# Peptides against a protein of PDB entry 3B8E: the designs that were tried, part 53

Target 1, 230 residues: chain A of PDB entry 3B8E
Amino acid sequence: PFLIFIIANIPLPLGTVTILCIDLGTDMVPAISLAYEQAESDIMKRQPRNPKTDKLVNEQLISMAYGQIGMIQALGGFFTYFVILAENGFLPIHLLGLRVNWDDRWINDVEDSYGQQWTYEQRKIVEFTCHTPFFVTIVVVQWADLVICKTRRNSVFQQGMKNKILIFGLFEETALAAFLSYCPGMGVALRMYPLKPTWWFCAFPYSLLIFVYDEVRKLIIRRRPGGWVE

## One batch from the design tools (peptide; made by RFdiffusion4, then SolubleMPNN)

Design b1_p13_2_s4 (from b1_p13_2, 11 letters changed)
Fold by OpenDDE base, seed 3:
Structure b1_p13_2_s4 (fold): chain B 230 residues (1-230), chain A 13 residues (1-13)
Amino acid sequence: as target 1 above (230 residues)
Amino acid sequence: LELVEKKLKELLE
């Protein structure tokens, strides 16, 4: 998000403090919970890892985490960002290169895509209105990400949801998201203005997409062992 | 917070 802000010169989609809340608040407990996941039923049928050649974190795992799932998460967040700005009169194309004028306190007549003029204060309200929904979108997408990380090969339906710590992690990150979104003073303290409840649903298609994608991937692995998808 | 954000922006530029 921050890289795209710099490269595309768009208004800041996600605040720094919000990013820290994701990295330290919403991701840590779920990640720890995966250490308590039950072994897959077929784990003993796999070849043992060669400690000299095989790494715990391999290129394939990195590619999956950062290249595929991470891109879907980013797309979900940016989708929410662009929808909010579009609803406020700023179409995605108009946002490109707008940052310079957007962040200038002395320019109080920045025009939207429809010719409406926006003061600096009004622009910052809209910008900060994007931060909370973007954050919540990431959390909702992380639900699917965490669930799919339960297994490497087996379907989630085969593995089940027996890890109570993982379930707790899902509730914790959701509760934190709700707290940051709706607690009085968060708008002032974190530049996270209150979220309309409807924005929670904007991420659901992306969460579902990740889930379906991974289930299909795992299905292919089960049907074609040793394939390039494994 | 504004200062931190500014510094982070500067580091990434």
Scores: peptide ipSAE 0.005, ipTM 0.286, DockQ to the pose 0.025
Fold by OpenDDE base, seed 2:
Structure b1_p13_2_s4 (fold): chain B 230 residues (1-230), chain A 13 residues (1-13)
Amino acid sequence: as target 1 above (230 residues)
Amino acid sequence: LELVEKKLKELLE
């Protein structure tokens, strides 16, 4: 998110506080929960890996998969961001290069895509209105990410949801997201303004996309063992 | 955090 903010000079889509909440709050328990995931049912049926060749290939493939998933997560957040700003009169194209004027407190006549002038205060309200939904979007996408990370080869439907710690992690991150989104004072303290409940659903297409992507990936791995997709 | 954010934005100007 921050890289796009720099490159495109758009209004800040995700505040530093929300980033910290992701890194330290929502990601920690889920990540730990993965350590307690049950071994895949077929792990003992696999031939020993060649430690010299298979490790490098797998590291590259894992990095690529996580990189791709991370890109989809970022896209989900940005989608929410652009939707919110578009609903407030700022079309995506208009946001390009707008940051300089957006962040200038002395400019109180920044025009939106429809010619409406926005004061500094109004702009900051809209900006901070984006932070919470962006954060929630990441959490919702992380549901799918965490679920797909349970296995490397088996489908989630084959492995099942037996890890109670992972389930607890999903509830914890969701509860944290709800707390940060709706607890009184969060707008002042964390610049996380309350969001409409409908914004929780904005990320669902991306969660589904990640889930489908990984299930397809795993299906390919099962059908072509030792392939470049492993 | 707000101060950090402000400084970061200033660096990006």
Scores: peptide ipSAE 0.006, ipTM 0.281, DockQ to the pose 0.028
Fold by OpenDDE base, seed 1:
Structure b1_p13_2_s4 (fold): chain B 230 residues (1-230), chain A 13 residues (1-13)
Amino acid sequence: as target 1 above (230 residues)
Amino acid sequence: LELVEKKLKELLE
């Protein structure tokens, strides 16, 4: 998100506080929950790991986790961001290069795509209105990430949802997201203005896409052991 | 709620 912010000079889609809430608030409990996940049903049927050839974390896993899934997360967040700004009169093309004027406190007549003038305060409100649903989008996408990460090879349908701590983590993330989104004063304190409840659903297609993508990946791994997708 | 917000802000700052 920050790279696109710099390159495209768009208004800030995700604030620093929001990033910290993701990194420290939403990711930690779920990550810990994975330590309590039950072993895959086939784990004892696998041969012992060869320490010289078998990496615990291989380049393929890194590429998937940080490349492909990370790109989908970013796309989900930016999609929500662009939709909100478009609903407020700022089309994506108009946002390119707008940051300099957007962040200037002395310019109170920044025009949107429809010729409406926006004061600095109004612009900051809409910007911070984007931060909250971006955060929520990441949380909803992280549901899929957490669910898919509980297994390496087996489908979630094979492994099931038996980890109560993982389930608790999902609820904790959701509760935190709801708290940060709707608690009075969060707009002033954390620059996270309330979002419409409908915005929670904007991330669902991306969450589903990640889930389907990983299930397909795992299916390919099961059908073609040792393939490039593993 | 304001106290919680303040503490949360302090934790994140």
Scores: peptide ipSAE 0.000, ipTM 0.267, DockQ to the pose 0.020; fails the geometry check
Fold by OpenDDE base, seed 4:
Structure b1_p13_2_s4 (fold): chain B 230 residues (1-230), chain A 13 residues (1-13)
Amino acid sequence: as target 1 above (230 residues)
Amino acid sequence: LELVEKKLKELLE
């Protein structure tokens, strides 16, 4: 998100505080919970890894986690961002290069895509309106990401949801997201405007996409072991 | 929501 903010010079899609809430709040408990995941049903039937060639963290895992899944997460967040701004009169094309004028307090006549002028205060309200839904979008997408990370090969339906700590992590991150979105004063304190309940559903297609993508990937791995898809 | 909007406006002024 921050790289796109710099490269495209768009209004800030996700604030620093929200990033910290993701990294330190919503991601920590779920990540720790994966350490307590039950071994895959077939793990003991697999050949031992070669410790000289098979690293625990390899380029393929990094590519999957950060390159593929991380990209889908970012796309989900940006989709929510662009939808909110479009609903407020700022089409995606119009946002390109707008950052400089957007962040200038002394410019109170920034035009939207329809010629409506926006004061600095109005612009910042809209920006902060984007931060909360972007954050919640990430959390909703993380539901799918956490669930798919339970296994490397087995379907989630085969592995099941037996890890109570993981289940707790899903509730914890959701409760934290709800707290940050709806607790009185959080909007002002964290620069996160209150979230309309409908925005929780905006990320669902992307969450589903990640889930389906990973299930298909795992299915391919099961049918064609040793492929590059692992 | 209206209260938050008011507070945000006050903060941004």
Scores: peptide ipSAE 0.006, ipTM 0.361, DockQ to the pose 0.028

Design b1_p13_3_s1 (from b1_p13_3, 12 letters changed)
Fold by OpenDDE base, seed 3:
Structure b1_p13_3_s1 (fold): chain B 230 residues (1-230), chain A 13 residues (1-13)
Amino acid sequence: as target 1 above (230 residues)
Amino acid sequence: TEEILEFVEELRR
């Protein structure tokens, strides 16, 4: 999200506090839960790892985590961001290059896509209104990301959802997201204004997309062992 | 994360 903020010069889509809440609040317990995941059913049928050549965390795993899945996650967040701003009169094309004027407190007549003028205070309210939904969108997409990370080759349906710590992690991150979104005072304290319940559903298509994408990937790996997709 | 946050805050100034 920060790269797009810098490159496109758009209003800040995700606040600094929300980023900290993701990294320290919502990601820690789920990440720890993966250490307690049961071995895949076929692990003993695989060739022994060569400690000199084979890495536990290889370039392919890194590419999946930070490249492909990370891009889909970011797209989900930005989709929610653009929807909210569009509902408030700022179409995506109008946001390009707007940051400089948006963040200038002395400019109180920034026009939206429909010619309505926005004061600095009004613009900041809209910006902070985007922070919470963007955060929640990331959490919803992380549900799928965490679930798909349970296995490398087996389908989630084959592996099952027996890891109670992982289930607890999903509950914890969701509860934290709800707390930060709806607890009184969070808008002032954390610049996370209350979220309309309907915005929780904005991320669901992307979460489903990630899940389907990974299941298809794993299916290909099972059918074609040693392929480039592995 | 902190380095990224500082950079973003600098851009907001």
Scores: peptide ipSAE 0.000, ipTM 0.308, DockQ to the pose 0.025
Fold by OpenDDE base, seed 1:
Structure b1_p13_3_s1 (fold): chain B 230 residues (1-230), chain A 13 residues (1-13)
Amino acid sequence: as target 1 above (230 residues)
Amino acid sequence: TEEILEFVEELRR
């Protein structure tokens, strides 16, 4: 998100505080929860890892996790961002290069795509109304990420949801998202203005996309062991 | 919270 912010010179889609909330609030507990996940049904049937050949993290895993899934997450966040700004009169094409004027507190007549003038305060309100939905979008997408990370090869339907810590992590990050979204004062304290409950559903297509993508990937791995998809 | 939401909705119109 920050890279696109720099390259496209658009208004900041995700604030620093929000990023910290993602990194520290929503990612840590789920990550720890994965350490306590029950073994896959076939894990004990596997040979011990060969330290020379069986790297813990290979290029394929990096590509899948940080390339494809990460891009889907980013797309989900930016989709929400662009929708909100478009609803407020700022079409995506108009946002390109607007950052400099957007962030200038002395310019109080920034025009939207329809010629409406926006004060600095109004612009910051709409910007901060993007931060919260972006965060929530990430959380919702992370539900899928966390669930799919339960297994490497088996389907989630085969492995089940027995990890209570994982379940707790899902509730914790969701509760945190709700707290940050709806608790009074969060707009002032954290630059996270509240959002309509309907915005929670904006990320669901992307969450579903990740889930389906990974299930298909795992299905291919099961059917074609040793393929490039593994 | 409600006031902020109302204001945001007004801005969206």
Scores: peptide ipSAE 0.014, ipTM 0.424, DockQ to the pose 0.126
Fold by OpenDDE base, seed 4:
Structure b1_p13_3_s1 (fold): chain B 230 residues (1-230), chain A 13 residues (1-13)
Amino acid sequence: as target 1 above (230 residues)
Amino acid sequence: TEEILEFVEELRR
C-alpha cells in the first residue's frame, strides 16, 4: 500500500501505524506459531527449526502467505479504498497525482471528480475512513485461511490451525480490528476512524476469492501431482 | 460524504 502511495501519488490508503499493527498484531503471531509447528506435513518435514540460525518460517510458507494470499489481501484493501473514495466523489483516475495537494493543509479547495471542493479536514476524514476498512479487509481475508486449512489434507496450513497460538492469533487480529475500528479515540490516536459494520462485508468477496483460488490450486494438484503449484 | 461525516461525528460522541 505504501509503495503504491508513493508511486502513484495517491492519498495514503493505509497509515504507517496501521501497517505496524498488521505486521506486529496480525502477521507476526501466526508466523511465530508456524515456526513452532511439528514437521508433520510434507512441506514441513524437516528438522526442528533452530531459532538462532534458521528462518522464522519456511520459505514456502512465506511465499504462500505473503506472496499469493498477500496480493489478494492488498487488492481487497485497495478495492475498499477506491470504493470509499469513489463514493465520496474521488474517482480512481482523479486520485493519481493528487497526494501533494491532498496532504497540503493550506489547500482547502481540492476538487473531486465532480468539482466539489474539499477542505483539508474533510479530506483527512475520508482518508482515515479508508485506513480502517483496509485493515479490516486484511483481517477478514485471513479468516479464509481457516477454511482453507480445514479443507487441505496434509497441508502446512492445516497443521498450523491445530496450533493454539495460530488460532489465538486469528482471534487476536479480529479483536484488534474491532478495537481499532470502534474504540473511542482511535481516529485521533491511530488515524483510524470508525467503520460502518457493512464495510466488513466488503472483504468477503476477496475471502471467497482466496477460497476459490485455493480450491482451483487443489484441483490442479489433484490433476497434476507433483506440479509446481503444490 | 455527508453520511460518512455524520456517522463519524456520531461515533465520536
Scores: peptide ipSAE 0.014, ipTM 0.458, DockQ to the pose 0.051
Fold by OpenDDE base, seed 2:
Structure b1_p13_3_s1 (fold): chain B 230 residues (1-230), chain A 13 residues (1-13)
Amino acid sequence: as target 1 above (230 residues)
Amino acid sequence: TEEILEFVEELRR
């Protein structure tokens, strides 16, 4: 998000405090919970792999998959960001290069895509209104990410939801997201303005995309053991 | 825009 902010010179989509909340708050507990996930049913049936060659390839493929999932997560956040700004009159193309004027407190006549003038205060309200939904979008997408990370090969439908610690992690990150989104004073303290409950659903297509992506990946692995996907 | 602003104001109260 920050790279796109710099490169495209768009208004800040996600605040630094919000990023810290993701990295330290919402990601940590769920990530730890994955360490306690039950073993896949088929792990004990696998033949030993060559530890020198197969481990490196597998680590690279896993890293690539996580990288792709991370990109999808970021896209989900940006989608929510662009939707909010578009609903407020700022089309995505208009946001390119707008940051300089957007952040200037002395410019109170920044025009949106429809010629409406926005004061500095109004712009910042909209910007901070984007921070919370972006964060929430990441959390919702992480639900799918955590679920798919339970297994390497087995479908989620085959493995099921047995890890109570993972369930607790999902609850914790959701509770934190709700707290940061709706607790009084968070807008002032963290620049995270409250969001309408409807914005929680903006992430669902991306959560579904991640889920489908991983299920397809795992299906390919099951059908072609030892292939390029493992 | 106005609806969002109104919503934010309502939540601030």
Scores: peptide ipSAE 0.015, ipTM 0.477, DockQ to the pose 0.055

Design b1_p13_3_s2 (from b1_p13_3, 13 letters changed)
Fold by OpenDDE base, seed 3:
Structure b1_p13_3_s2 (fold): chain B 230 residues (1-230), chain A 13 residues (1-13)
Amino acid sequence: as target 1 above (230 residues)
Amino acid sequence: TELILELVKKLKE
């Protein structure tokens, strides 16, 4: 979010506090839960890792986490961001380069894509209105991300959902997201204004996309062992 | 810098 904020000079998509809530709040329990996942059925057919040559976190894992899945997650968040701003009169093209004027407290006549003037206070309200839905979008996409991380090769349908700690993690992150989004005072404390319940569904296509993408990837790996996709 | 400062402020509250 911050990279695009800086490069494209758009209004801030996601606040610092919301980022901390993701990193420390919603992601911790799910990540820990993966340590309790059952081994894949074929794990003993694989050669043991050589601690001297093989890294625990390798280039392939980084490429999958940041290069592919992470990009889809970011796109989901930005989609929600652009939809909210478009509904408030700011089309995506108009947001490019707008940050300087957007963040200037002395400019109270920033025009949207339709010629409506926005005061600084009004602009900050709509900006903070984007933070909560962006956060929730990330959480919804993380459901799929966590589920696909259960296995490297086997389908989730082959592995099953037997990890009770992982299931608990999914509920915990969802409950925390709901708490942060709707608890009274969170708007003032965290600059996370309450979102309409409909915004929870904006991320569902992206969550499904991640799930389908990974299942297809795993299917290819199973059918063509030793391929470049592995 | 302002964002970091705001974050630190929020964490101290």
Scores: peptide ipSAE 0.000, ipTM 0.332, DockQ to the pose 0.022
Fold by OpenDDE base, seed 4:
Structure b1_p13_3_s2 (fold): chain B 230 residues (1-230), chain A 13 residues (1-13)
Amino acid sequence: as target 1 above (230 residues)
Amino acid sequence: TELILELVKKLKE
C-alpha cells in the first residue's frame, strides 16, 4: 500500500494506525496460534531439512508469502479502496497523481471525476472512510491466509480445524476488527470511521481466491513432489 | 498519516 501510495501518488490507502492495528493487533494471536498447529500427517515421512543448505526462510517462502499471497492481499485491499473512492466520485484513473493536491489543506476545490469540488475536510473524511474498510479487507483476507498456513503440503480439508488456539485467533481478530470499526470514538481516536456492513463482503472473493490458489498449489505439490511450486 | 506524509516529503528531497 505504501509503495503504491508513493509511486502512483494516490491518496493514502491505509493509515499508519491501521497498519499498526494489523501488525500488532490482528496478526499476532493468529501467528502465534500456528505454533500450536498439529503436525501434518506425513511430516515424519519427509526427510529432515539439511541445516546447511535448507534455510528456514528461503527465497521460495519469501516469494510465496510476499510475492504471491501478499500481493493478492494487497490487491484485495486496493480493490476495496478503489470501490469506495469510486462510490464517492473518484475513479481510479483520476486518483493518479492526485495526492499532492489531496493532502494540501489550502486547496479546497479538488475536483472529482464528475467535476464536484471537495474541500480538504471532505477529502480527509473520505480518505479515513477508506482506511477502515481496507483494514477490514485485510482481516478478512487474513482468515484465508491463516487457514492456508496451517499446512505446507496437506489440504486444509485433510488437516482439519483442530487447533483451538487458531480458531480463537480467528474470532479474536474479527472481534478486534469489529471493535475498531464500530466502537464510538474510534473515528476521533484512530481516524477509523465506521464502515457499512456491506464492506466486509468486498474481501470475500479475494479470500476465496487465496484459499483456492493455495489448495491448488498444495494439490500440485502432492501430485508432483519436487516441483518448483514447492 | 502525518508521519507517512513527512516520510514521503523527506524521500522526495
Scores: peptide ipSAE 0.000, ipTM 0.305, DockQ to the pose 0.023
Fold by OpenDDE base, seed 2:
Structure b1_p13_3_s2 (fold): chain B 230 residues (1-230), chain A 13 residues (1-13)
Amino acid sequence: as target 1 above (230 residues)
Amino acid sequence: TELILELVKKLKE
């Protein structure tokens, strides 16, 4: 999100504090929980890795995690961001290059896509209104991401949801997201304004997309072992 | 943009 903020010169979609809450808050317990995941049923039937040629984290895994899944996550967040701004009169095309004027406190007549003028204070309210929904969108997408990370080859339906620590992690990150979104004072302390409950659903299509994508990927791996998709 | 507008309209209904 920050890269797009720089490249496209759009209003800041996700605040620094919200990023820290993701990296240090919501992601910690879920990530640790993966260490306690049950072994895949066929793990001992596979040949051992060659430690000289096979990296634990290879280019394919990096491409999957950051290049594919990470992009889908970012798209989910940006979707929510653009919807909120569009509801407030700022169409996506109008946001391009707007950052300079948006962040200038001396400009109080920034026009939206419909010619309405926005004061600096009004613009910042809209910006901070985007931060919480973007954050929550990431958390909801992370549900699917965490679940798909349970296995590399087997379907989640084959593996099951037996890891109690992972289940706890899902509840913990959700509870933390709810706390940050709805606790009084978070708007002042973290610039995270209260979230309308309807915004939680904006991420659901993307969570489903990630889940379906990974299940299809794993299906291909099972049918064609040793392929480039592994 | 059109897709977003349509979505926003649907969300407001």
Scores: peptide ipSAE 0.000, ipTM 0.268, DockQ to the pose 0.533
Fold by OpenDDE base, seed 5:
Structure b1_p13_3_s2 (fold): chain B 230 residues (1-230), chain A 13 residues (1-13)
Amino acid sequence: as target 1 above (230 residues)
Amino acid sequence: TELILELVKKLKE
């Protein structure tokens, strides 16, 4: 998100505060819960890792985690961001290069795509109104990400949802997201303005996409062991 | 560290 903010010079899509809430708040308990996951049923049928040649974190894992899943998460957040700004009169093309004027408190006549003028205060309200839905979008997409991380090869349907700590983690991150989004004073303290409940559903297609993509990937691995997808 | 500093600045505004 921050790289696109710099390169495209768009209004800030995700605030630093919201990033910290993700990294230190919503992601901690879910990540810890994976330590309590049951081993896959076929783990003893696999060859042990060669510590001299095989890295624990290899290029394939990095490519999947950051290059594929991470990019889909970012796309989900940006989709929500662009939809909100478009509903407020700012079309995606108009946002390119707008950051300089957007962040200038002395400019109170920034025009939207329809010629409406926006004061600095009005613009910041809209910006901060985008931050919370972006944050919530990431949390919703992380539901799928956490679930797919339960296994490397077996389907989630084969593994099941028996890890009660993981289920608690999903509830905790959702409850924390709701608290940060709707608790009085969060708009002042964290610049996280409340969002309409409908914005929670904007991420669902992306969450489903991640889940389906990973299940298909795992299916390919099971049918063709030792392939480039593993 | 930079993120924390930026957060503190934002909270003071």
Scores: peptide ipSAE 0.000, ipTM 0.320, DockQ to the pose 0.022

